# Peptides against a protein of PDB entry 4N3Y: the designs that were tried, part 15

Target 1, 83 residues: chain A of PDB entry 4N3Y
Amino acid sequence: ETRDQVKKLQLMLRQANDQLEKTMKDKQELEDFIKQSSEDSSHQISALVLRAQASEILLEELQQGLSQAKRDVQEQMAVLMQS

## One batch from the design tools (peptide; aimed at target 1 A69, target 1 (a further copy) A69 V73 Q76)

Design b2_p14_4_s4 (made by RFdiffusion4, then SolubleMPNN; from b2_p14_4, 6 letters changed)
Fold by OpenDDE base, seed 1:
Structure b2_p14_4_s4 (fold): chain B 83 residues (1-83), chain C 83 residues (1-83), chain A 14 residues (1-14)
Amino acid sequence: as target 1 above (83 residues)
Amino acid sequence: as target 1 above (83 residues)
Amino acid sequence: SVLQPLEELEERLE
């Protein structure tokens, strides 16, 4: 019967709409998640990069200080040996 | 006419199915992207953390060396002053 | 809305 076919198609259409709406919502949530996750990761990476750079600068300064201290010791020893 | 309604519903159902399939594909692609992006970010963060840790260890070693060098200079100066 | 045409059709057929 054609009427039965109409009712069946209406049911199938409603089911398809429900699934479509659910899937669209899920997709949007994933897009929002991607955006937020990307921002969070970017900020964290930036912070770590800056920390690494700061540490590298400090390392260079300490290496200079150590080298200078060694030179000063050597110079003092040379003076002592000449005395 | 009921027959016309059936045909219209069939068309709408096909359209809904097409949109559903497209949306499901898009969702899956986003899931795959999230997975890959998360793995990449995790690896990058791990590498940066390890680098920061290595730098911190080196900083400690250099600070010890600098402190020792300063002490050695002071000791040599004291000896020189006593001579 | 992508679903709007389908929703309108459902309302008309009820």
Scores: peptide ipSAE 0.113, ipTM 0.412, DockQ to the pose 0.004
OpenDDE base, seeds 2, 3, 4, 5: peptide ipSAE 0.050, 0.040, 0.057, 0.060; ipTM 0.444, 0.433, 0.443, 0.432; seed 2 fails the geometry check

Design b2_p14_5 (made by RFdiffusion4)
Pose (drawn by RFdiffusion4):
Structure b2_p14_5 (pose): chain A 83 residues (1-83), chain B 83 residues (1-83), chain P 14 residues (1-14)
Amino acid sequence: as target 1 above (83 residues)
Amino acid sequence: as target 1 above (83 residues)
Amino acid sequence: VFEPLDTFEEQLEE
């Protein structure tokens, strides 16, 4: 039946076009997510740089501590030996 | 001509359903791109994290070793002084 | 006397 059929096909076309719009919206959200995923990884690298910095500072302090310890042991030994 | 109209709507519905199938395929490609990008970056970052925590545990033990080394040398000074 | 400190120095440099 041509009349009922036109109405059914119009309903189906509307539903298909609504579904197309929603799926396009989803694509857009995924594209935005690619961007946000990229910025999150960047922030992870920054946190890693912070850890490297704290480590470099600690290592430096330990190097200085070793030097100081050698110097003052040299003096202590020199006195103990001047006897 | 509700019969010509029906033929037209059937064509439009076929075109919409083909477009929906294509856009769904595109969405899948984006989800796959996201997954691949994340896996890659995680590999790189997990490697940087492993290096960072190794530096940290080691430097911690070196703080201990420095104190211990100073104590050892001090005991040596105590023996040298028994003369 | 300096042996413990020299060993530590070698370990710190590594």

Design b2_p14_5_s1 (made by RFdiffusion4, then SolubleMPNN; from b2_p14_5, 4 letters changed)
Fold by OpenDDE base, seed 1:
Structure b2_p14_5_s1 (fold): chain B 83 residues (1-83), chain C 83 residues (1-83), chain A 14 residues (1-14)
Amino acid sequence: as target 1 above (83 residues)
Amino acid sequence: as target 1 above (83 residues)
Amino acid sequence: VLEPLDEFERQLEA
């Protein structure tokens, strides 16, 4: 009968709405997760990049110092050979 | 009348199903995005970490070389002072 | 956009 059909449709509609709300909630949570994860990753990457850059600068300075030290040794040896 | 109620419920059910399917699709796409983004970020972070580690190793080696070079210069100067 | 289901259900049961 029609009344039974109404009740069946009503149940199905409730079920559909429940599932819809759940799915919408899940979607929103995933969007929030993506936003947060992206921010966290961006900050971490930035920190690592800065660290790498700092190390590169230090490397250049140390290389300069090493080269200069070697030159100094060579000059001192030359003086010894001349004396 | 009951027939009108049935028709209304049928319409609402169709609408709910349409929204459900759309939302489910969106959710799946976001999940896929999260998975891919996470993998990309992980690989990039790993690469940066390895690069930083390599730089640290090189720094240690250069520091050793610099220290040795300075010692050599000091020794040569000592010899000159003695002669 | 779906109308509030609770309200619809209430109307059907009335």
Scores: peptide ipSAE 0.064, ipTM 0.416, DockQ to the pose 0.004
OpenDDE base, seeds 2, 3, 4, 5: peptide ipSAE 0.036, 0.033, 0.040, 0.033; ipTM 0.468, 0.509, 0.512, 0.508; seed 4 fails the geometry check

Design b2_p14_5_s2 (made by RFdiffusion4, then SolubleMPNN; from b2_p14_5, 8 letters changed)
Fold by OpenDDE base, seed 1:
Parts: structure tokens; C-alpha cells; sequence
Structure b2_p14_5_s2 (fold): chain B 83 residues (1-83), chain C 83 residues (1-83), chain A 14 residues (1-14)
């Protein structure tokens, strides 16, 4: 019966709309998640990079100081040998 | 006419299915993207953390060496003053 | 993003 077919199609259409709405919602949530995740990761990586760079600078300074200190010791040792 | 209504509903149902399929595809692509992005970020952050930790250890060692070198210089200075 | 769905629903209810 045509009437029965109409009822069936109406039900199927409602079901399709429900599924579509759900799927679209999920998609939007994922897009939002991606955006937020990307921003979080970017900031975290930026912080780590800056920290690493700061440590690198400090390392260079300490190495300079150590080298200079060693040279000073060597010079004073030479003075002692000459005395 | 019921027949016309059936035709209309059939068209709408096809349209709903088309949209659903497209949306589901998009959702899946986003899920795949999120997975890959998360893995990439995780590995990058892990590498940065390890590098930072390695630098920290080196800093500690250099600081030790510098402190010792300074002490050695001071001791030799004292010897010179006593001579 | 929801515009297509909204339009579809409007057509359905019309």
C-alpha cells in the first residue's frame, strides 16, 4: 500500500536525519578538539624549545668559565714552578 | 497525491543519505588526522624532553667542574701568598 | 557546518 510506503519512508527519513545530526555533531567536536590540541601542542613545544635554548646558553657560559678557571690554575702552577 | 508525496520523500531520503555519507567520510578523515597528529606531537615532545634532561645533566657536571677548578685556583693562590 | 542539515530539516518540515 502506498500509505504504508509513505509511513516507512517517513520513518527512514527521520532516522537518517537523526544519524546525520549525530555525525555532524561528532565531526564538529573533533574539529574543535583538533584546534585546541594543536594550540596546546604548539605552546608546549614552544616552551620546551625556549627552555632548551636557555640551557644551551647556560652550558656555553659554564664551559667558558670552566675553561678559564683551568687556565688560571695552569698559570698559577707555572708561577710556582718559577719561584 | 500520495504518489507525489512518496516521490518527494524518496528524493529527500536520497539526499539525506548522500549528506550522511559525506559527513561520515569527513569525520573519519578527521579522526585519522587526530591520531597521526597526536603521535607526531608526542614523539616530538618526548625528544625535546630528553634533550632538555641531557642538557640538565651536563650543566650539573660542568658546574661541578667549575666549582672544583675555582677551588684549585684558590688553593694555589694561598700557596703563593705563603711563599 | 550545520547549515545543510538545517536546510534539509526545513525542507522536511515544509
Amino acid sequence: as target 1 above (83 residues)
Amino acid sequence: as target 1 above (83 residues)
Amino acid sequence: VLQPLEEFQKRLEA
Scores: peptide ipSAE 0.125, ipTM 0.403, DockQ to the pose 0.005
OpenDDE base, seeds 2, 3, 4, 5: peptide ipSAE 0.094, 0.094, 0.084, 0.092; ipTM 0.458, 0.518, 0.508, 0.459

Design b2_p14_5_s3 (made by RFdiffusion4, then SolubleMPNN; from b2_p14_5, 7 letters changed)
Fold by OpenDDE base, seed 1:
Parts: C-alpha cells; structure tokens; sequence
Structure b2_p14_5_s3 (fold): chain B 83 residues (1-83), chain C 83 residues (1-83), chain A 14 residues (1-14)
C-alpha cells in the first residue's frame, strides 16, 4: 500500500536525520578537540623550546667559567714554578 | 496525491543519505588527522624532553668541574700567600 | 557546512 510506503519512508527519513545530527555533532566535537589540542601542544612545545634555550645559555656560561678557572690555575702554577 | 508524496519522500531520503555519507567521511578524516597529529606531537615533545634532560646532566657535570677548578685556584693562591 | 535533515522534514510537512 502506498500509504504504508509513505509511513515507512517518513520513519527512515527521521532515522536518517537523527544519525546525521549525531554525526555532525561528533564532527564538531572533533574539530573543537583538534583546535584545543593544537593550541595546547603549541604552548607546551614553546615552553620546552624556551627551557632548552635557557639551559643552552647557562651551559655556555658555565663552560666559559670552567675554562677561565682552568686558565687561572695554570697561571698560578706557572708563578709557583718561577718562584 | 499519495504517489507524489512517496516520490518526494524518496528524493528527500536520497538527499539525506548523501549528506550523511559526506558528513561521515569528514568525521573519519578528522579522526585520522587527530591520530596522526597526536603521534607527531608526542614524538616531538619526547625528543625535546630528552634533549632538555641531557642538557641538565651536562650542566651538573660542568658545575662540578667549575667548582673543582675554583677550589684548585684558591688552594694555589693560598700557597702563594704562604711563600 | 552541512545542515540538519530537519529541514527536509519541515519541507515535507509544508
């Protein structure tokens, strides 16, 4: 019966609508997640990069200090040998 | 006419299915993107963490060396003062 | 941008 077919199609359409809305919602949530995740990762990486750079600077300073200290010791030893 | 209504519903159902399939495809692509992005970020962060840790170890070693060198200099200076 | 299927149902009822 045509009437029965109409009812069936109406049901199927409603079901399709429900599924579509659910899928669209999921998609939107994923988009939001991606955006937030990207921002979080970016900030974290930036922080790590800055930390690494700070450590690098400190390393260079310490290396300078160590080298200078060694030179000072050598000079003082030379003075002792000359005395 | 019921027949016309059936035809209309059939068209709408086809359109709904097309829209659903497109949305589902988009969702899947986003899921794949999220997975790949997460893995990339994880590896990058891990590398940065390891590099930072390596730098920290080196810093500690250099600080030890610097402290020792300074002590050596102080000792040599003391000897000079006693001479 | 996709739109909800509610639009189809409303058009049918109209």
Amino acid sequence: as target 1 above (83 residues)
Amino acid sequence: as target 1 above (83 residues)
Amino acid sequence: VLQPLEEFEERLKA
Scores: peptide ipSAE 0.113, ipTM 0.415, DockQ to the pose 0.005
OpenDDE base, seeds 2, 3, 4, 5: peptide ipSAE 0.039, 0.038, 0.039, 0.041; ipTM 0.464, 0.519, 0.515, 0.514

Design b2_p14_5_s4 (made by RFdiffusion4, then SolubleMPNN; from b2_p14_5, 7 letters changed)
Fold by OpenDDE base, seed 3:
Structure b2_p14_5_s4 (fold): chain B 83 residues (1-83), chain C 83 residues (1-83), chain A 14 residues (1-14)
Amino acid sequence: as target 1 above (83 residues)
Amino acid sequence: as target 1 above (83 residues)
Amino acid sequence: VLQPLEDFQRQLEA
């Protein structure tokens, strides 16, 4: 009876140990995944930030150009009206 | 000529604006995704930690039980030998 | 940044 109990407990102990080990491994894998995922995303965000900055510069340049073009048109119209 | 240039610049400005807006939106979405993903993973890790702790407790209890069972068997064997 | 540009476009198109 007691011998049987010992064997049963040994089995349960092994099972518990396996579960514990697996759990610890899974936790570590998740932590590693988060780190890697975050780093990858961070790089992508950085690229997007740079792209946004480039777009911003372009927009500003276009605004200036557009304003100048508008002024030029207005000047030409003024000349025509005076003719 | 200049009028055509103005219209062209207007189009380019709209395009640039759209791109900028999209880029900013994409960046925000990525940041939100990272946050959400990290939170979800964190919760899962926490659950795993708790499970690991439970397993650890069980292991300790099983160890104690196993040791006691072993002692009991040894005691019984001693009795038998004395008989 | 976008808001000023949008305002500018509206003014230009008005």
Scores: peptide ipSAE 0.102, ipTM 0.464, DockQ to the pose 0.009
OpenDDE base, seeds 1, 2, 4, 5: peptide ipSAE 0.050, 0.065, 0.087, 0.094; ipTM 0.368, 0.444, 0.513, 0.461

Design b2_p14_6 (made by RFdiffusion4)
Pose (drawn by RFdiffusion4):
Structure b2_p14_6 (pose): chain A 83 residues (1-83), chain B 83 residues (1-83), chain P 14 residues (1-14)
Amino acid sequence: as target 1 above (83 residues)
Amino acid sequence: as target 1 above (83 residues)
Amino acid sequence: EALDEALETLDEAL
């Protein structure tokens, strides 16, 4: 039946076009997510740089501490030997 | 001509359903791109994190070793003083 | 000799 069939096909076409709009919306959200995911990985690398900096500072302090310890042991030994 | 109209709507519905199938395929490609991108970046970042925590545990033990080394040398000074 | 031994012990710290 041609009349009922036109109405059914119009309903189906509307539903297909609504579904197409929603799926395009989803694509857009995924494209945005690619961007946000990239930024998140960048922020992780920044946190890693912070850790490297704290470590470099600590290592430097330990190097200085070893030097100082050698110097003052040298003086202590020099006196102990002046006797 | 509700019959010609029906034929037209059937064509439009076929075109819409083909477009929906294609767009769904595109979405899948985006989800796959996200997954692959994340896997890659995680590999790089987990490697940088492993290096960072190794530096950290080691430097911690070096703080200990420095104190211990100073104590060892002090005991040597105590023995050298017994003379 | 004892001085060199004490300095060698300190060099082993790192």

Design b2_p14_6_s1 (made by RFdiffusion4, then SolubleMPNN; from b2_p14_6, 7 letters changed)
Fold by OpenDDE base, seed 1:
Structure b2_p14_6_s1 (fold): chain B 83 residues (1-83), chain C 83 residues (1-83), chain A 14 residues (1-14)
Amino acid sequence: as target 1 above (83 residues)
Amino acid sequence: as target 1 above (83 residues)
Amino acid sequence: SAEQEMLAQLDRAL
């Protein structure tokens, strides 16, 4: 009776240990996935941020160019009116 | 002796079960974290993509404006030469 | 980790 109980408990303990090991492995895989995914996302976001920044700089330059062009036209019109 | 072994195994089984439960909880938390992080990253990336697209449209418009301004200046110069 | 230690203890006991 008691011996049978011991054997039963040993089996249950092995089963629990196996399940624990599996769960720990799964957990580790998830941690690795999170790490890799986080790195990938960080790179992607950084790239998009840089792209946005570059576009902003270019926009500012083009705005300045357009403003200058308007001024140039105004100057030419003024000269034309004086001649 | 055998009775002592039974008690020992019962204790160990309880400990294993407790650890298993904890590990399963941790795993679930990681899964939840991954899901939430993925959603957050997706939204952030989408926002940056939209921002970049808006900037690109604006850049194209400004480029067209600058080109038109150049043409307008050229036309004014042509008129001036003819008068 | 604590989990690994527990697992090792269980393995030794079985």
Scores: peptide ipSAE 0.116, ipTM 0.440, DockQ to the pose 0.004
OpenDDE base, seeds 2, 3, 4, 5: peptide ipSAE 0.068, 0.070, 0.049, 0.049; ipTM 0.470, 0.464, 0.502, 0.508

Design b2_p14_6_s2 (made by RFdiffusion4, then SolubleMPNN; from b2_p14_6, 6 letters changed)
Fold by OpenDDE base, seed 1:
Structure b2_p14_6_s2 (fold): chain B 83 residues (1-83), chain C 83 residues (1-83), chain A 14 residues (1-14)
Amino acid sequence: as target 1 above (83 residues)
Amino acid sequence: as target 1 above (83 residues)
Amino acid sequence: SALEQALAQLDQAL
């Protein structure tokens, strides 16, 4: 009978709504996770980039100092040989 | 009329199904995004860690070389003063 | 999906 069909449809509609609400909640949780994960990764990567850059600058300075020290020794030796 | 109610419920159920399917698709896309983003971030962070470690090792080697060079110069000067 | 199948069955019954 038509009444039984209406009752069945009402049940199915309630079930569909329950599934929809659950799925929407899951989606929201995933969006929140993505947001937090992205922020954490961004900060970690930025920290590593800064550390790498600091090391690179120090490397260049040390290399320059070493080259200069070598030149200074060569100059001192040359002066000594001329004396 | 009961028939009209059945038709209305059918329409509402189809609409609910459409919304559910869309939301499920969105959820799947977010899960795929999370997976890909996590892999990309892991690889990027690993690359930065390796770069930082390589720079740190080179820094230590340069500092040791500079200290040794300083000691060598001091030794040469001492020998020269004794001659 | 299960819901699509249920809708199809209902449409067929009406």
Scores: peptide ipSAE 0.057, ipTM 0.421, DockQ to the pose 0.004
OpenDDE base, seeds 2, 3, 4, 5: peptide ipSAE 0.024, 0.024, 0.025, 0.036; ipTM 0.453, 0.487, 0.485, 0.486

Design b2_p14_6_s3 (made by RFdiffusion4, then SolubleMPNN; from b2_p14_6, 8 letters changed)
Fold by OpenDDE base, seed 1:
Structure b2_p14_6_s3 (fold): chain B 83 residues (1-83), chain C 83 residues (1-83), chain A 14 residues (1-14)
Amino acid sequence: as target 1 above (83 residues)
Amino acid sequence: as target 1 above (83 residues)
Amino acid sequence: SAEQQMLEQLEQAL
């Protein structure tokens, strides 16, 4: 019967719309999550990169200082040996 | 007319299903993207953290070495002054 | 969005 068929299709359409709405909402939430997560990760990575760079610079300075200090000690030791 | 109504509903149902399928696909793609992006970010962050930690350890070692070297120079200088 | 528009059209037709 056609009337029964109409009622069946109406129900199916409502179900499809409900599912569609839910899925669309989920998609939007995921997009929002991606955006926020990406921003947070980017900030954290940037901070770590800067910290690493600062540490590397300081490392080089300290290495140079240590090397110079060793040379100075050696020079002074040589002077002592000659006196 | 009921027959026309049935045809209309059938078309609408097909449209809804098409859109639903598309939206579900999009959602899945976003989930996959989130998963991969999260893993990549986690790996990168872990690598940077380890590098930072290694640098900090080395920094401390170099600082200690530099301090010791300076003390050694001072001691040798004192010896020279007394001779 | 196009998706929202489709949903609204379907809802209106119900």
Scores: peptide ipSAE 0.101, ipTM 0.442, DockQ to the pose 0.004
OpenDDE base, seeds 2, 3, 4, 5: peptide ipSAE 0.034, 0.036, 0.032, 0.034; ipTM 0.450, 0.451, 0.499, 0.461

Design b2_p14_6_s4 (made by RFdiffusion4, then SolubleMPNN; from b2_p14_6, 7 letters changed)
Fold by OpenDDE base, seed 1:
Structure b2_p14_6_s4 (fold): chain B 83 residues (1-83), chain C 83 residues (1-83), chain A 14 residues (1-14)
Amino acid sequence: as target 1 above (83 residues)
Amino acid sequence: as target 1 above (83 residues)
Amino acid sequence: AALEQMLAQLDQAL
């Protein structure tokens, strides 16, 4: 009868709403995960970039020091040979 | 009448189904995004780590070279003073 | 897809 059909439809509608609510919750959890994960990754990458840059600066300084040391030795040898 | 109620419920159920399908699609897109983004981030971080490690190795080599150069100069000066 | 199947069954019953 039509009344039974109404009751069946009501049940199905409730089930659909429950599934919808669950899916919406899952979606929200994924969005939160994406947000947090992206922030964490961004911070980590930035930290690594800064670390790499610091290392590069130190490398350049050491290279300059080595070049200067070489020049100093050459100058000292020149003085000794002229004496 | 009851027949009108049935039709109303059918419409509501179809609407709920449409919303559910849309939400499920959105969820899937988010999952795909998470997967791809995490892979990309992982590769990027790994690349930065390797870059940083290479720089650190080079730094150590330069420091050793500088120390050796200093020792060599000291040895040369000692020889000259003994001659 | 499950809801679509249920709806189809319901439509057939009416």
Scores: peptide ipSAE 0.066, ipTM 0.424, DockQ to the pose 0.004
OpenDDE base, seeds 2, 3, 4, 5: peptide ipSAE 0.031, 0.034, 0.035, 0.042; ipTM 0.470, 0.499, 0.497, 0.499

Design b2_p14_7 (made by RFdiffusion4)
Pose (drawn by RFdiffusion4):
Structure b2_p14_7 (pose): chain A 83 residues (1-83), chain B 83 residues (1-83), chain P 14 residues (1-14)
Amino acid sequence: as target 1 above (83 residues)
Amino acid sequence: as target 1 above (83 residues)
Amino acid sequence: DAVFQPLNEFEEKL
């Protein structure tokens, strides 16, 4: 029946077009997520740079500490030997 | 001509449903791109994290080793003083 | 030499 059929097809077309709009909205959200995911990984790399810096500073201090310890032991030994 | 109108609506519905199928396929491709991008970056970053925590545990043990080395040398000074 | 040995071993580890 041609009249009831036109009404049914119009309802279906409306539902298909609403569904298409929503799926496009979803695509957009996924595209944005690709961008956010990329910014998050970058921030992870910054946290890693902070860890490397703290480690370089600690290593430097330990190097200095070893040098100082050698120097002072050299002096202690020199006196102990001047006898 | 509600009959010609019905034929037109059937064509429009076919075109909409084809569009929906294609856009759903596009969404799937984006989800796959996100997944592949995250797996890749996780690999790189997990590697950088492993290197960082290895440096950290080692430098911690070196703080210990420095103190211990100073103590061992001090004991040597104590023995050398028994003369 | 024996006295500086612990410090030389530490230096090598560092």

Design b2_p14_7_s1 (made by RFdiffusion4, then SolubleMPNN; from b2_p14_7, 5 letters changed)
Fold by OpenDDE base, seed 1:
Structure b2_p14_7_s1 (fold): chain B 83 residues (1-83), chain C 83 residues (1-83), chain A 14 residues (1-14)
Amino acid sequence: as target 1 above (83 residues)
Amino acid sequence: as target 1 above (83 residues)
Amino acid sequence: DAVLAPLEEFERQL
């Protein structure tokens, strides 16, 4: 009868509402997670990029220093051999 | 009356189901996004870590080379001054 | 929530 139909629909509505609320909560948590994860990853990547860049610059400086030192030694040795 | 209540509940149930389905779809899309984003970030971070490590090793090698070269030059210069 | 509030209110009244 109609009363039974109302009760059944009411139950189904409660179930749907509960599931909807849960799913919306889960979605919001995932959105928050994405935001935080993206921020963390961005900061970590930025730090690693800066570190890599600093290391590369230092490598170039050291390579130049080695090359120059080699040339200086060769020049000094030549002078000493001549004198 | 009861019939009107049934009709109202049916409408609200349809609305709730539609919203539920949409929200569940959105949730799944966010989960997929998180998975892909996490994989991409992990690979990028791994690459940067490896690059940083390689750079550090090379820095150490260059520093050792510079120190050794300096010692070699000093030793050779001493020999030439004596001879 | 704007979507859930009407449903909850209807459930309360019924």
Scores: peptide ipSAE 0.133, ipTM 0.440, DockQ to the pose 0.004
OpenDDE base, seeds 2, 3, 4, 5: peptide ipSAE 0.055, 0.070, 0.079, 0.066; ipTM 0.462, 0.501, 0.504, 0.474; seed 5 fails the geometry check

Design b2_p14_7_s2 (made by RFdiffusion4, then SolubleMPNN; from b2_p14_7, 6 letters changed)
Fold by OpenDDE base, seed 1:
Structure b2_p14_7_s2 (fold): chain B 83 residues (1-83), chain C 83 residues (1-83), chain A 14 residues (1-14)
Amino acid sequence: as target 1 above (83 residues)
Amino acid sequence: as target 1 above (83 residues)
Amino acid sequence: SAVLQPLEQFEQQL
């Protein structure tokens, strides 16, 4: 009877140990995944932010250019009409 | 001796089970974190992509406007010089 | 791994 109990406990211990090892491995894989995913996302977001900023700056420059060009044309036309 | 072995195995089984439960809990927390982080990143990336696309479209429109304005001015100037 | 080592050693001894 006692021997049977030892064998049963030994089996249960092996099962628990196997499950523990598997779960610990899974946890580590998830941690690695989180780290890599976070790095990838950070780089991607940074790139998109920079692109958006560059585009916005260019938009502002173009808008200013359009406004200035419009004013220049109006001024030149006025001069030609008067002369 | 056999009784001592049983008691030792019982203790080790409890320890293994406790560690297993803790590790499983940690794993689940990491899974939940990954899910939430992925959702947040996805939404953020989508927003940035849309913003970048909108900016690019506006850039194209402004470039076309500038080119057309330049042509219009040149044409008007030519007319005024001739008249 | 460190947690599993004592259990594995005991299993081998028994």
Scores: peptide ipSAE 0.133, ipTM 0.436, DockQ to the pose 0.004
OpenDDE base, seeds 2, 3, 4, 5: peptide ipSAE 0.075, 0.070, 0.076, 0.077; ipTM 0.458, 0.452, 0.496, 0.460

Design b2_p14_7_s3 (made by RFdiffusion4, then SolubleMPNN; from b2_p14_7, 7 letters changed)
Fold by OpenDDE base, seed 1:
Structure b2_p14_7_s3 (fold): chain B 83 residues (1-83), chain C 83 residues (1-83), chain A 14 residues (1-14)
Amino acid sequence: as target 1 above (83 residues)
Amino acid sequence: as target 1 above (83 residues)
Amino acid sequence: SEVMKPLEEFEAQL
């Protein structure tokens, strides 16, 4: 009868709303996770990029220093040989 | 009457299920996004870590080379001065 | 859809 149908529909509606609320909560948690993960990854990547850049600059300076030192030594040796 | 109640509940149930389905789809899309984003970030971080490590090794080698070159020059200059 | 299946089945019984 109609009363039984109403009760059954009420139960189904409650179940659907319970699942909806759960799923909405899960979705929100995933959104929060994405936000936090993206921020963490962005900061980590930025730090690694800066470190890589600093290392590259230092490498260039050292290579320049080695080349200059080689030239200086060769020049000094030439002076000593002719003196 | 009960028939009107049944019809109202049916409408509410359909609306709830529609929203549930939409939210479930959104959740799945976020999960897929997290998976892909995590993979991309992991590969990017790994590449940057490897680059940083390679740079550090090269820095150490260059510093060693500079120190050795300095010693070699000093030794050669000493030989030339006494000869 | 699987979400609507229970409702559809119930409505079919009416």
Scores: peptide ipSAE 0.103, ipTM 0.443, DockQ to the pose 0.004
OpenDDE base, seeds 2, 3, 4, 5: peptide ipSAE 0.051, 0.049, 0.051, 0.054; ipTM 0.462, 0.459, 0.489, 0.488

Design b2_p14_7_s4 (made by RFdiffusion4, then SolubleMPNN; from b2_p14_7, 6 letters changed)
Fold by OpenDDE base, seed 3:
Parts: sequence; C-alpha cells; structure tokens
Structure b2_p14_7_s4 (fold): chain B 83 residues (1-83), chain C 83 residues (1-83), chain A 14 residues (1-14)
Amino acid sequence: as target 1 above (83 residues)
Amino acid sequence: as target 1 above (83 residues)
Amino acid sequence: SEVMKPLEEFEAKL
C-alpha cells in the first residue's frame, strides 16, 4: 500500500535526519575539542619550555661555580705543597 | 671548606641536570601526544564527514522517494474520485 | 542549522 510506504519513508527520513544532525554535532564537538586540547597543551609546553630555560641557566651558573671552586681548591693545594 | 663546597655544587649540578633532562623529555612527550591526538581526531572527523555525506545522500533519495510516493497517492485518490 | 533547513522545510510541507 502506497500510504504505508509513505509513512515508512517518513520514518526513515526522520531517522536519517536525526543521524545526520548527530553526526554533524559530533564533528563539531571533536573539532572544538582538538582546538581546546591544542591550546591547553600549547600553554603547558610553553611553561615547560620556560622551566627548561630556567634550569639551563642554573646549570650554566653551577658549572661556572663548580669550575671556580675547583680552581680554588687547586690553589689552596698548591699553597700547601709550597709550605 | 672549599672541598665541601665543590661536592655540594656537584650535587646541585647533577640535580639540575636531571631536572632539565626530565623537562625536555616531558616537553617532547606532550608534543608527540598533541600530534597523535590530532591525527586520531582527524581520522575520526574524516570518518564522520563521510558518514554525514552518506546520510545526506540517503536523505535526498528518501525525499525523492517520498515525493514520488505522495504523488502516487494523489493519483490514486484522483482516480477514486472520478469513479 | 543552515544545513538542516531544507530538510525541515521539506518535512513541514508533507
């Protein structure tokens, strides 16, 4: 019966429409998630980069200090050996 | 004592070095995570886009079928009214 | 949404 066919097609159309809408929504949510995730991670990475830079500076200072301290020890030892 | 100072600085240097290495590792892991996450999401989005396109095609077909079915019903009704 | 408008209009005409 054609009437029943029409009703069936209407149902199928509604179902397909709902699915399409859901799919489009899901896509948008994923795109938003990616954007937000990237931004959050970017900020965290930046913080870590700054931390790394600070540590690098500290390392250089410590290395210089260590070298100087070693030289001072050597100087003291030299004095001891000469007296 | 200078000797103790040297030992202290050596320890501090090791600690700072370890921290720097860890920080650099963490940064790399985050960058890798972002890359992987984006790729995974991109693939999922692509799949959803294809699904949406398929649904759109189905919708168009159903709409055409529904329109035809409606016309068929109207034709049958016209025949009934004329007899 | 804009993409759904044609479908909604179609359904409304049924």
Scores: peptide ipSAE 0.066, ipTM 0.456, DockQ to the pose 0.010
OpenDDE base, seeds 1, 2, 4, 5: peptide ipSAE 0.118, 0.061, 0.046, 0.062; ipTM 0.442, 0.469, 0.491, 0.474; seeds 1, 4 fail the geometry check

Design b2_p14_8_s1 (made by RFdiffusion4, then SolubleMPNN; failed a check: too like the target's own chain; its pose is not in this set)
Amino acid sequence: SELQQFKEDVQVQM

Design b2_p14_8_s2 (made by RFdiffusion4, then SolubleMPNN; failed a check: too like the target's own chain; its pose is not in this set)
Amino acid sequence: SELEQFKQDVQVQM

Design b2_p14_8_s3 (made by RFdiffusion4, then SolubleMPNN; failed a check: too like the target's own chain; its pose is not in this set)
Amino acid sequence: SELQQFLQDVQVQM

Design b2_p14_8_s4 (made by RFdiffusion4, then SolubleMPNN; failed a check: too like the target's own chain; its pose is not in this set)
Amino acid sequence: SELQQFKEDVQRQM

